# Peptides against a protein of PDB entry 3LCN: the designs that were tried, part 41

Target 1, 96 residues: chain A of PDB entry 3LCN
Amino acid sequence: QYTENLKVIVAEKLAGIPNFNEDIKYVAEYIVLLIVNGGTVESVVDELASLFDSVSRDTLANVVQTAFFALEALQQGESAENIVSKIRMMNAQSLG

## One batch from the design tools (peptide; made by RFdiffusion4, then SolubleMPNN)

Design b2_p20_6_s4
Fold by OpenDDE base, seed 1:
Structure b2_p20_6_s4 (fold): chain B 96 residues (1-96), chain A 20 residues (1-20)
Amino acid sequence: as target 1 above (96 residues)
Amino acid sequence: NKKKLEELKEKFKKKNEEKK
């Protein structure tokens, strides 16, 4: 039910990673798929780390943790638009 | 990497359908 919004949110987070060479939409979809199939922060990070050696484990962990926080926020009634806006601000701070 | 990602994605898609 929250999968489509979560995909958008995760994609926004991935877009903030410098020199990320993977398809953002595809990776976002895969992360959400792992989460809805019972993944934890640790297990999802492990899966991603095994696939993407060009991105640090810490960076992947940051993305995955953001996804879980976003899912909780969605379940609590926060709008996807508001969550995306927060991520955009964080991305800008990281690039500034 | 792409092939492995697609393979794993397909695996989880199947699992997701089984849960529904």
Scores: peptide ipSAE 0.153, ipTM 0.702, DockQ to the pose 0.147
Fold by OpenDDE base, seed 2:
Structure b2_p20_6_s4 (fold): chain B 96 residues (1-96), chain A 20 residues (1-20)
Amino acid sequence: as target 1 above (96 residues)
Amino acid sequence: NKKKLEELKEKFKKKNEEKK
């Protein structure tokens, strides 16, 4: 039930990765699909690493961990808008 | 690899639907 919001959140996180030239919305959707199909941080990172060798494993792990934390936050009642705002601020700080 | 991503995505979409 939080799938669509999680896609938006993950997309925002991906948008903060420098020189990431993949389709952000598509990758976000795939990450969420992996999670809802029982993926763990480790297994999802493994999948992404096999597909995107131009992105460091640490960066991928950061994205995936963010997704899991966001999912927990959504389940605890935090709004998607608040989570997106936090990620946007983090992106700006890391890119500034 | 976009092609591989698409293939895997479809695989997991199917798997997810089977769980419903």
Scores: peptide ipSAE 0.156, ipTM 0.706, DockQ to the pose 0.147
Fold by OpenDDE base, seed 4:
Structure b2_p20_6_s4 (fold): chain B 96 residues (1-96), chain A 20 residues (1-20)
Amino acid sequence: as target 1 above (96 residues)
Amino acid sequence: NKKKLEELKEKFKKKNEEKK
């Protein structure tokens, strides 16, 4: 139900990672798929870390935690647009 | 790595569809 919005949100978060040389939409989709199929923060981070060594574990953890928080926010009635806006502001400040 | 991502993505996509 929230998967499509979550993909957009996660993609926005990934877009803030400097020197990230992967297809953002595919990675976002994969993260969401892992989450909706029962992944935990740690298990999803572990999976991503095994695939992408160019990104620090801390950065990956930040992305994944954001995804889980975003999903919770969506379920509590927060608009996807508002969440994306917040992430854009965070990206402009820093990511690491 | 991208190849593995695609493979795993397809597996989870299939599993997700099975839950519907």
Scores: peptide ipSAE 0.157, ipTM 0.705, DockQ to the pose 0.147
Fold by OpenDDE base, seed 5:
Structure b2_p20_6_s4 (fold): chain B 96 residues (1-96), chain A 20 residues (1-20)
Amino acid sequence: as target 1 above (96 residues)
Amino acid sequence: NKKKLEELKEKFKKKNEEKK
């Protein structure tokens, strides 16, 4: 039930990756679909790593872990807006 | 959900093969 908000959140996280040459919206949708169909951090990272060799495994793992933590935050009552704002701040800090 | 998942998977697999 949090899938649509999670897609937005994951897209924001992906937007912080420098030189990421993929369709952010499609990748975000794919990650969320893998998660809701029973994926784990490890299995989702393995899938993404096999498809996107331009990004490091650690970077992919960071994105996927963020998705799982965001899902937990949503389930605990935090708004999608607040989560997106936090990610935007983290993205800006990483570029400093 | 599973149908859309497979659709996207095939799309990205195709793109990945084109990169090689």
Scores: peptide ipSAE 0.177, ipTM 0.756, DockQ to the pose 0.874

Design b2_p20_7_s1 (from b2_p20_7 with S3V T8L T17V S20K)
Fold by OpenDDE base, seed 5:
Structure b2_p20_7_s1 (fold): chain B 96 residues (1-96), chain A 20 residues (1-20)
Amino acid sequence: as target 1 above (96 residues)
Amino acid sequence: SFVPPGPLAAAGPGTSVSLK
C-alpha cells in the first residue's frame, strides 16, 4: 500500500542527481521492487551499482537509505507530499 | 517526521522491509 507513494518519493530523490542518464521512473520502480522483496540497504545498493556504474556508490547509498527512511515515515503516518517536499528542498539546496 | 539522510548515507546491512 505504500509502494506507489514510495515510487514517487524515490523518483523525486533521483531527480536531484545531476547527469543521471537513466529513466527516473524505471529506476525508482526497480528500487521499490527490490525493497519490497526483502532487500537491505546493502543488497539494494550492490544490485544498483552493478547495473548503473555511471552513478557513484555513495550516491546510490544515499538514494536507497532515503527510500528506507521515507518508508518508515510513511508507516508512521507522514504524507507522501510532505516527504516529497522535503526531498525537493534538499535537491534545490544541493544544486543551488 | 521524515529527515532525509545526509549526502554520505551509509549502505548498511541492518535495514530490511516487508511490504504488502
Scores: peptide ipSAE 0.257, ipTM 0.771, DockQ to the pose 0.161
Fold by OpenDDE base, seed 1:
Structure b2_p20_7_s1 (fold): chain B 96 residues (1-96), chain A 20 residues (1-20)
Amino acid sequence: as target 1 above (96 residues)
Amino acid sequence: SFVPPGPLAAAGPGTSVSLK
């Protein structure tokens, strides 16, 4: 079960979104919930876009895709810490 | 190895994954 690690990873990704107006932990948890219940990138993005209009659909798509890639990495044996670090670096780079 | 995706179009591909 990778749900808890994935929640942390998704939260890190969400933390990189400028002017994010929603609760990061809540959104991260909800994304993971949707994925474990059989959601696809498209269906999860559709759900999030309908609920949260403060974030663009493109940004949401990037977050959700990141979640799926991260989950695959976890399943392949990569540590959550390494994945979080990579996302954190990307978040920092986006500022410059 | 995890590689974060770059910018993505609004309509991304449908991908489902089973979690454990």
Scores: peptide ipSAE 0.259, ipTM 0.769, DockQ to the pose 0.169; fails the geometry check
Fold by OpenDDE base, seed 4:
Structure b2_p20_7_s1 (fold): chain B 96 residues (1-96), chain A 20 residues (1-20)
Amino acid sequence: as target 1 above (96 residues)
Amino acid sequence: SFVPPGPLAAAGPGTSVSLK
């Protein structure tokens, strides 16, 4: 139920990372896959860090934590659109 | 309500979820 919305949300978060060289949709899909298969924040970060050495661990942790918080929000009834807008605003603030 | 984490993600307890 929430997988497709979460993919969109995670993709929006990844889009805010400067000089991110990976396929955003692919990485977003993979993050969601790991989460729905029982991943934790720690285990997902560990996995991503092992695969994408061009991105800092802190950046990855921020992305994954965002995903879990977003998932909880979705489960509590918040719309994906609202979550995406919040992430987009934060991305804009980060890049100036 | 969703609040995105700051630039440095704060450490928290591990979360395992199941999706429908």
Scores: peptide ipSAE 0.255, ipTM 0.766, DockQ to the pose 0.163
Fold by OpenDDE base, seed 3:
Structure b2_p20_7_s1 (fold): chain B 96 residues (1-96), chain A 20 residues (1-20)
Amino acid sequence: as target 1 above (96 residues)
Amino acid sequence: SFVPPGPLAAAGPGTSVSLK
């Protein structure tokens, strides 16, 4: 299924957040867990915001939204590698 | 084709998903 690919994708997105104090792989895994268990953008953001107060709600919303968009792309046949590359480029551009 | 949301993008409407 798509869970492992999505974990990699979400981890790449989290890696672009400056001063992120949480374990990236742990948070990525948790986000995917919430999504596959029926979470919505709102409910997942609410959960993350309650647990990780070091990250702004807007940043969390962006991460979660990215995850849902990525999941749709995976379901439509796009490779995880392509999605990761796009996120990586965006991460680099945001720092420029 | 995947297009990542911009850094200032707000969360979209709630959508439950099922993964395979």
Scores: peptide ipSAE 0.254, ipTM 0.769, DockQ to the pose 0.174

Design b2_p20_7_s2 (from b2_p20_7 with S3V T8L T15S T17V)
Fold by OpenDDE base, seed 2:
Structure b2_p20_7_s2 (fold): chain B 96 residues (1-96), chain A 20 residues (1-20)
Amino acid sequence: as target 1 above (96 residues)
Amino acid sequence: SFVPPGPLAAAGPGSSVSLS
């Protein structure tokens, strides 16, 4: 399965959020858990927004959307390492 | 290949992925 790789990918995405006050590994694991249990982008965002008000809904939406896109990429044969690298580069480009 | 969404990308309502 792609669960473990997706956790790493989502964690990398979360690591790019400035002033993130939640545990990255915990949130990443939770996002992946929701996704593998049939969550949609909307439902996962709704859940996260209700639990973590320190992060904007738009930021959460971006994270969750990234997770779904990454999962599809994994399913299409792209390596987790390559996906992580792309996210890391994106994080580095963030202005805050 | 993976293309990360932009910083202002809107979440697609109803989007889900089946795992294999």
Scores: peptide ipSAE 0.231, ipTM 0.757, DockQ to the pose 0.178
Fold by OpenDDE base, seed 1:
Structure b2_p20_7_s2 (fold): chain B 96 residues (1-96), chain A 20 residues (1-20)
Amino acid sequence: as target 1 above (96 residues)
Amino acid sequence: SFVPPGPLAAAGPGSSVSLS
């Protein structure tokens, strides 16, 4: 299944958010839970925004969209390691 | 191939996935 890999991927994305005050693993797990249970980008963002007001809605939307794209990539056969690397690079670029 | 999304203007309601 893709859920465990997706949790790692989403956690990597969350790790790139400056001043993120929530538990990364918890939030990543919750995002994946919502997605695999039929959540949409809109509904997942709505849920997260209601729970975590320290993160902007736009940032949450970017994270959730990343999760959906990553899941699609996993289903297409791309390795979790490769996806994580790309996210890590993007995180680094945003800090530069 | 995975391509990370850039800044998102708005989140759409259309994307959903169901997994077992």
Scores: peptide ipSAE 0.236, ipTM 0.756, DockQ to the pose 0.168; fails the geometry check
Fold by OpenDDE base, seed 5:
Structure b2_p20_7_s2 (fold): chain B 96 residues (1-96), chain A 20 residues (1-20)
Amino acid sequence: as target 1 above (96 residues)
Amino acid sequence: SFVPPGPLAAAGPGSSVSLS
C-alpha cells in the first residue's frame, strides 16, 4: 500500500544529494525493496554502502532513516504529498 | 507528522518495518 508512495518520497530525498552518480529512481526502488523484504536501517545502509561506494555512509544512513520515518508517517495517516513537500524544503535549505 | 532525521541514522534490529 505504501510502496509506491515511499519510492517517490525516497527519490525526492535522493534528489537533494549533490553529485549523486547513481540513478535516483533505481536507488529509491532498491531501498524500498530492501525495506519491504525485512531490512532494517542498519542492514539497508550496509547493503547500499557496499554497492554505492561513491556515496558516504552517513549520507546513505540519512536517506534510509528518512525512508523509515516517512513510512511511519504514512502509516500514521500523513499524505505522501506532504512528506515530499517537507523533504523538498529540506533539500532546498541544504543548498543554502 | 513527518519529522526529518538528524544527520546520523539510528541503527538496530528494532528498526524494521512492515509495508502494505
Scores: peptide ipSAE 0.232, ipTM 0.761, DockQ to the pose 0.147; fails the geometry check
Fold by OpenDDE base, seed 4:
Structure b2_p20_7_s2 (fold): chain B 96 residues (1-96), chain A 20 residues (1-20)
Amino acid sequence: as target 1 above (96 residues)
Amino acid sequence: SFVPPGPLAAAGPGSSVSLS
């Protein structure tokens, strides 16, 4: 199912954030919940920013945008594993 | 094909998506 795959994908993205103090699975689940209930990039970022002040708005925006791009890819037939791999590579590159 | 956004997220139009 898209929701479960998207949770995994978003969790992978969150795992790349340094000094992330929140529970990754919890935040990933919440992001997916907001998206499937009609959230937009802007509204989801606004919600997350109001709840989690330990993460910059730009970082949150990057996460949420990644989620929407991933969802589109899933709907187009790309596998969750492939998407996760790409995110993992990006996470590794961000560490320098 | 999925392409993750860069480190600085570009502003895009809001998207609402319904999932099965």
Scores: peptide ipSAE 0.231, ipTM 0.754, DockQ to the pose 0.164

Design b2_p20_7_s3 (from b2_p20_7 with S3V T8L T15S T17V S20K)
Fold by OpenDDE base, seed 4:
Structure b2_p20_7_s3 (fold): chain B 96 residues (1-96), chain A 20 residues (1-20)
Amino acid sequence: as target 1 above (96 residues)
Amino acid sequence: SFVPPGPLAAAGPGSSVSLK
């Protein structure tokens, strides 16, 4: 199912955030939950920003946008492993 | 093909997506 793959993908993205103090799996699960319940990029970012004030809105927006792009890729037939690899590479290139 | 967004996420239209 796309939900489980998306959780893994979002978790990988969250793992790249420096000094992230929240439970990665919990936040990833929550993001996916919001998306499957009809959330938009805007509404999900708004929700997350209200809950996690230790993370910048721009960072949250980047995570959520990544999730939606990943979901589209999954629906188009791209493997979760390939998507995760791309995110991992980006995480490694990001400055702390 | 998936391309992750850059470090500064560009504002795009809201998307409501159904998961299969």
Scores: peptide ipSAE 0.257, ipTM 0.762, DockQ to the pose 0.170; fails the geometry check
Fold by OpenDDE base, seed 5:
Structure b2_p20_7_s3 (fold): chain B 96 residues (1-96), chain A 20 residues (1-20)
Amino acid sequence: as target 1 above (96 residues)
Amino acid sequence: SFVPPGPLAAAGPGSSVSLK
């Protein structure tokens, strides 16, 4: 079970989005919920785009793809802490 | 090892590719 770790990871990714006006924990929880209930990158992006029109589809796709890659990394044995650190570094680079 | 798809600022049209 990786749902809680994935929520933390997705939240870190969302925290890097400028002018994000939604509750980060709420959105992260919803993304993980959709993934564990059989969603694909495309179907999850479609759902999110219909609900959160303040964020571009490309930005949403980047977040969701990150979530799926992170889930695979978790299943392969990488720690959530390491994944979060990598995302945090990328967020900082994007803001630079 | 986790490799993220890229920074949000660099997200392109390929980011919406279908993936399971």
Scores: peptide ipSAE 0.251, ipTM 0.738, DockQ to the pose 0.197
Fold by OpenDDE base, seed 3:
Structure b2_p20_7_s3 (fold): chain B 96 residues (1-96), chain A 20 residues (1-20)
Amino acid sequence: as target 1 above (96 residues)
Amino acid sequence: SFVPPGPLAAAGPGSSVSLK
């Protein structure tokens, strides 16, 4: 079961979004819920965009795509810690 | 190996995923 690890990963990604006003853990849980219930990148982005208009669709797409890439990495044996570290580095680099 | 998409990355094609 990758659900809990994916929640942590998605939360790290959301934490890098400037001026994000939503509850990070709540949104991360919701994204993972949608994915495990058969959501696609498109359908999950559509759902999130309808609920959180303070975040651009492009930003949401980036988050959701990251989630799917992370899930694949988890399934291939990469640790959640490594994935989180990479996301954290990306978050930091985006500020430069 | 995981590579996070860049900040300007668009949504990829739709793909359903099963978690375990």
Scores: peptide ipSAE 0.258, ipTM 0.766, DockQ to the pose 0.174; fails the geometry check
Fold by OpenDDE base, seed 1:
Structure b2_p20_7_s3 (fold): chain B 96 residues (1-96), chain A 20 residues (1-20)
Amino acid sequence: as target 1 above (96 residues)
Amino acid sequence: SFVPPGPLAAAGPGSSVSLK
């Protein structure tokens, strides 16, 4: 199972969102839950957008797609640590 | 290898995957 690693990865992605006013761990857990239960990028974004109006749909879409890409990477053998590092770097670059 | 996606449109494509 990749759920726990994916939760960490998604949380790192969420941590890069400026002015995010929701609980990061809760949102990350919920995203992974929806994906595990057969959610698509579109359906997960729809669900999140209905629940969290403080985050734009575009931002949510970026987070959810990141989750799917990360899951594929995990399944292909990439470590969660490497994926987290890449996301962290991307988050830092967004400041400039 | 993981490559983080760039900016997305409001509606992303309908893709799903099974977790292990």
Scores: peptide ipSAE 0.264, ipTM 0.765, DockQ to the pose 0.170; fails the geometry check

Design b2_p20_7_s4 (from b2_p20_7, 6 letters changed)
Fold by OpenDDE base, seed 3:
Structure b2_p20_7_s4 (fold): chain B 96 residues (1-96), chain A 20 residues (1-20)
Amino acid sequence: as target 1 above (96 residues)
Amino acid sequence: MFVPPGPLAAAGPGSSVSLK
């Protein structure tokens, strides 16, 4: 399954959010759960926005979109390690 | 090949997916 890899990937994305007040692993797990159960970008963002007020809707949208892109990459055979490294680089570069 | 969206990227249309 891609579930565990996607959790790691989403957690890496969340780790790049400054002043994020929620538990990263918890939120990552929940995002993956929603996606696995047929969530769309819109529905997942709506759910997250209703639960967490410490993160902007735009930030949530970026996280969720990243998750869907990562899932597609996993399904196409890209390794989770490569995806995580790319996200980590983007997290670092976004602070400039 | 995965490329993460930029910080100002739109969410785009919703897509339902199934995980294996």
Scores: peptide ipSAE 0.252, ipTM 0.756, DockQ to the pose 0.181
Fold by OpenDDE base, seed 4:
Structure b2_p20_7_s4 (fold): chain B 96 residues (1-96), chain A 20 residues (1-20)
Amino acid sequence: as target 1 above (96 residues)
Amino acid sequence: MFVPPGPLAAAGPGSSVSLK
């Protein structure tokens, strides 16, 4: 139920990473896949760090943590649109 | 309510989740 919305949310977060060299949709899909298959913040970060060395571990951790917080928000009834908007604002702020 | 983590926030341990 939340899988597709979470993919959109994670993709929005990834879109804010400067000089990101990977396919955003692919990585977002993979993150969600790991989460729905029982991944934790720690295990998902470890997996991503092993695969994508072009992105810092700290950046990956921020993305994954965002995903888990977003998932919890979705489960509590917050709309995907609202979550995406918040992430978009943060992305814009980080660019200056 | 969703509050995104700051760029310097440490990742928590997290939990396994089942999604629909």
Scores: peptide ipSAE 0.249, ipTM 0.753, DockQ to the pose 0.167; fails the geometry check
Fold by OpenDDE base, seed 5:
Structure b2_p20_7_s4 (fold): chain B 96 residues (1-96), chain A 20 residues (1-20)
Amino acid sequence: as target 1 above (96 residues)
Amino acid sequence: MFVPPGPLAAAGPGSSVSLK
C-alpha cells in the first residue's frame, strides 16, 4: 500500500542527517515497520533511540514525525514524488 | 498537503500520535 513509498520518503529524510552511521535503507524500513505495526511517535522514537546511539533523540523525533505526516499526506492523495521533493529542499536548506 | 514538521535541527517532543 503506502509502505514502499513511505520507505523512500523516510530514506530521503535520513539522507539529510550529517555523519549518519547507519544504513539508510535499513533504518527507513525499520521505521515503517514499527509504524504499520501500531507504533506511536513516542514508542517508535524510544525503540530507535535504544538501537541507534549515533543519532540524537531530537533528530530521531524529527524523522519519525516526518514519517507520520508523510503517511497522512499519502493517504490524502499527495504523491510520494512531491513529498520527497519537499524533504530534499528542506535538507538542502538545513545544510546551507 | 504535506508540511514537514521542521528542519532536522528542530526537535519535536515525544508524542502518542498514531496515524497508521
Scores: peptide ipSAE 0.246, ipTM 0.750, DockQ to the pose 0.193
Fold by OpenDDE base, seed 1:
Structure b2_p20_7_s4 (fold): chain B 96 residues (1-96), chain A 20 residues (1-20)
Amino acid sequence: as target 1 above (96 residues)
Amino acid sequence: MFVPPGPLAAAGPGSSVSLK
């Protein structure tokens, strides 16, 4: 199971969103829950958009897409640490 | 290898990205 690592990864991605007003751990956990229960990018985005109007649909789509790509990477053998590092670097670049 | 989809702002309007 990659759920715990994916939660950490998604949380890192969410942490890069400016003025994010929702609980990061809760949202990350919820995204992973939806994914492991057969959610698609579209269905997960739809769910999140219906629940959290403080974040744009486009931002949510980017987060969810990142989650799916990260899950694929985990399944292919990449470490969670490496994935988190890449996301962290991207988060930093978004500020400058 | 993980490749992030890009900056959050790069998401196009009406992004109905249909991945699984």
Scores: peptide ipSAE 0.251, ipTM 0.735, DockQ to the pose 0.203

Design b2_p20_8_s1 (from b2_p20_8, 8 letters changed)
Fold by OpenDDE base, seed 5:
Order: sequence, then structure tokens, then C-alpha cells
Structure b2_p20_8_s1 (fold): chain B 96 residues (1-96), chain A 20 residues (1-20)
Amino acid sequence: as target 1 above (96 residues)
Amino acid sequence: SELEKRKEKLEKLKEKIKKL
């Protein structure tokens, strides 16, 4: 399905978090696996919060919600490249 | 050390991934 594309998208979102010192690839993979196994925004955030106490719950929620929105966008026919570009632009704007 | 803590956390994450 959209697993591999979603991993790329989530990784791009994680890359925008300042002072994030975790392995982006594996965190993205874990988030996607939790989602495809029936996780909700709340349950995935709870799991991530238990692992990464250095990241605020709000930041984690933002990442997870972005993942769910991206999944819906993929299902509606939007390209992964387009979604990644949007996230990249948003990351750049938040750096200013 | 900080490096060892990060390594441990990553291994824990990998184990969780393997179970899914």
C-alpha cells in the first residue's frame, strides 16, 4: 500500500524538529508500523512519548497527525513528492 | 554515557519494530 511513501513523508517531518537527536529513519518506520497496525493519534503519541521524553507531547502530536493526513492524501491520489515538498516548505518556514 | 544511552534506546526501538 502506501507504507514506503509514508515512511519518507514522516522522515521529512521529523527532520524539521529542532534538536531532535533520535534516528529519524527508525522513528519514522516505527510510527508508520503503529499506524498500519491500527494505531490512533492518541495511542501512537502515547507510545512515542514513553520513548522520547525530550520531545514535547505537542510536537509528537503534530508529527503523528501529519502522518495521518499524509496517508489520507496518498489515498486520495496526491503524489508522495508533492506531500514531501509541502512539508519541506513548512519546515523551512518554521526555521525563520 | 550519552552515546550509550542513545544506542540503548535505538536497540529498544529496533526490538519493538521487529515485533510488529
Scores: peptide ipSAE 0.373, ipTM 0.864, DockQ to the pose 0.894
Fold by OpenDDE base, seed 1:
Parts: structure tokens; C-alpha cells; sequence
Structure b2_p20_8_s1 (fold): chain B 96 residues (1-96), chain A 20 residues (1-20)
């Protein structure tokens, strides 16, 4: 399973959110746990929105969708390092 | 306080994680 790599990837994505004051490690862990336990984009976003009302649903949806895409990429053989690098570049572009 | 609120949210998250 790709649980640990996915946690790293999701954490990188969360790190790109401006003014995000939640614990990135635990949020990433929770997102991954919800996904591997059969969550969908919609159900995971709903759960996160109930916990973190200071973050927009669109932002949460972007994070969760990225997680699902990353999981698919991992399953198709792409390295976690490559995925993290792509996300880091996206974060830099959004902040630049 | 705001600090206590953040701590409470984190503890809630930790408890949810423990249940999964």
C-alpha cells in the first residue's frame, strides 16, 4: 500500500495553503485514512469542512482531489518524489 | 482562548484518527 507516500504528498499540498493554521501532519494522516477506508472526494471534503470551517470548501476539494490523483499516479508506478516535486512547483506558482 | 480552541480541534482530530 501507498499510505506513507500519500501522507507525504498530501502534507506537501497542505503546506501550500496560505494562512492554514491546522497541524499538517495530522490533517494529512486523517485524509489518507479516510481515503483508504473508502471515502470519496465528496465525503472526505464534507468531513474536513465540518472540522475546519475556516478553510473554504474549494480549497479542501482541491487538496482531496490532488490526493486521489496522487494515489492513482502511485498505483501506476510514478515515484512519490516526482509527485511531490510537481506539487511543490504548483505551490510556488500559486504563491508567486 | 484561541490557543485552547486550536488544541481542542487537534485533540478531536487525534481521537477520530484513533477510531480508524
Amino acid sequence: as target 1 above (96 residues)
Amino acid sequence: SELEKRKEKLEKLKEKIKKL
Scores: peptide ipSAE 0.370, ipTM 0.862, DockQ to the pose 0.777
Fold by OpenDDE base, seed 4:
Structure b2_p20_8_s1 (fold): chain B 96 residues (1-96), chain A 20 residues (1-20)
Amino acid sequence: as target 1 above (96 residues)
Amino acid sequence: SELEKRKEKLEKLKEKIKKL
């Protein structure tokens, strides 16, 4: 139900990663698919780490944890727009 | 080439997505 919004949210989070040279759309889609198919933070991070050696495990963990939090927020009634805005602000702070 | 490497990785990702 929230998969499409979650993809947008995860994509925004991925966009904040410096020097991330992967297709954000497909990575976001893959993360969401792993989550909705029963993935845990650990298992999803492990999978992503195997694909993207150039990204630190901590960074991947941050992205995945954000995805789980965002899913919960969506389920609690928070708008995707608000979540994206928060992530965008966090991205700006981390890059500054 | 770097482009070819990126394309290959993308194809691998697409295959993984397709299997889910």
Scores: peptide ipSAE 0.382, ipTM 0.865, DockQ to the pose 0.805
Fold by OpenDDE base, seed 3:
Structure b2_p20_8_s1 (fold): chain B 96 residues (1-96), chain A 20 residues (1-20)
Amino acid sequence: as target 1 above (96 residues)
Amino acid sequence: SELEKRKEKLEKLKEKIKKL
């Protein structure tokens, strides 16, 4: 239901990570799939950390927590466009 | 090589996605 919008949102968040050279589309898809299959912030971060050792756990945790917050926002009726805009502004203000 | 390593990582990720 919200998976496609969430993928877009997570991709926008990943795009803000400096020196992140992985395929953002597939990483975003994987994060969303882990979440909808019962993942927690901790379990998803653990999985991502095992794949991307060049990214700090704090950065990964920030991405994953953002995904969970975004999912809740979508469920509460906030538009994907609004959420993406917020993340884009955050990316512009700070890196990682 | 670095290119092969990155390719392998992406393929592993794709396989993980396919299994979910």
Scores: peptide ipSAE 0.372, ipTM 0.861, DockQ to the pose 0.868

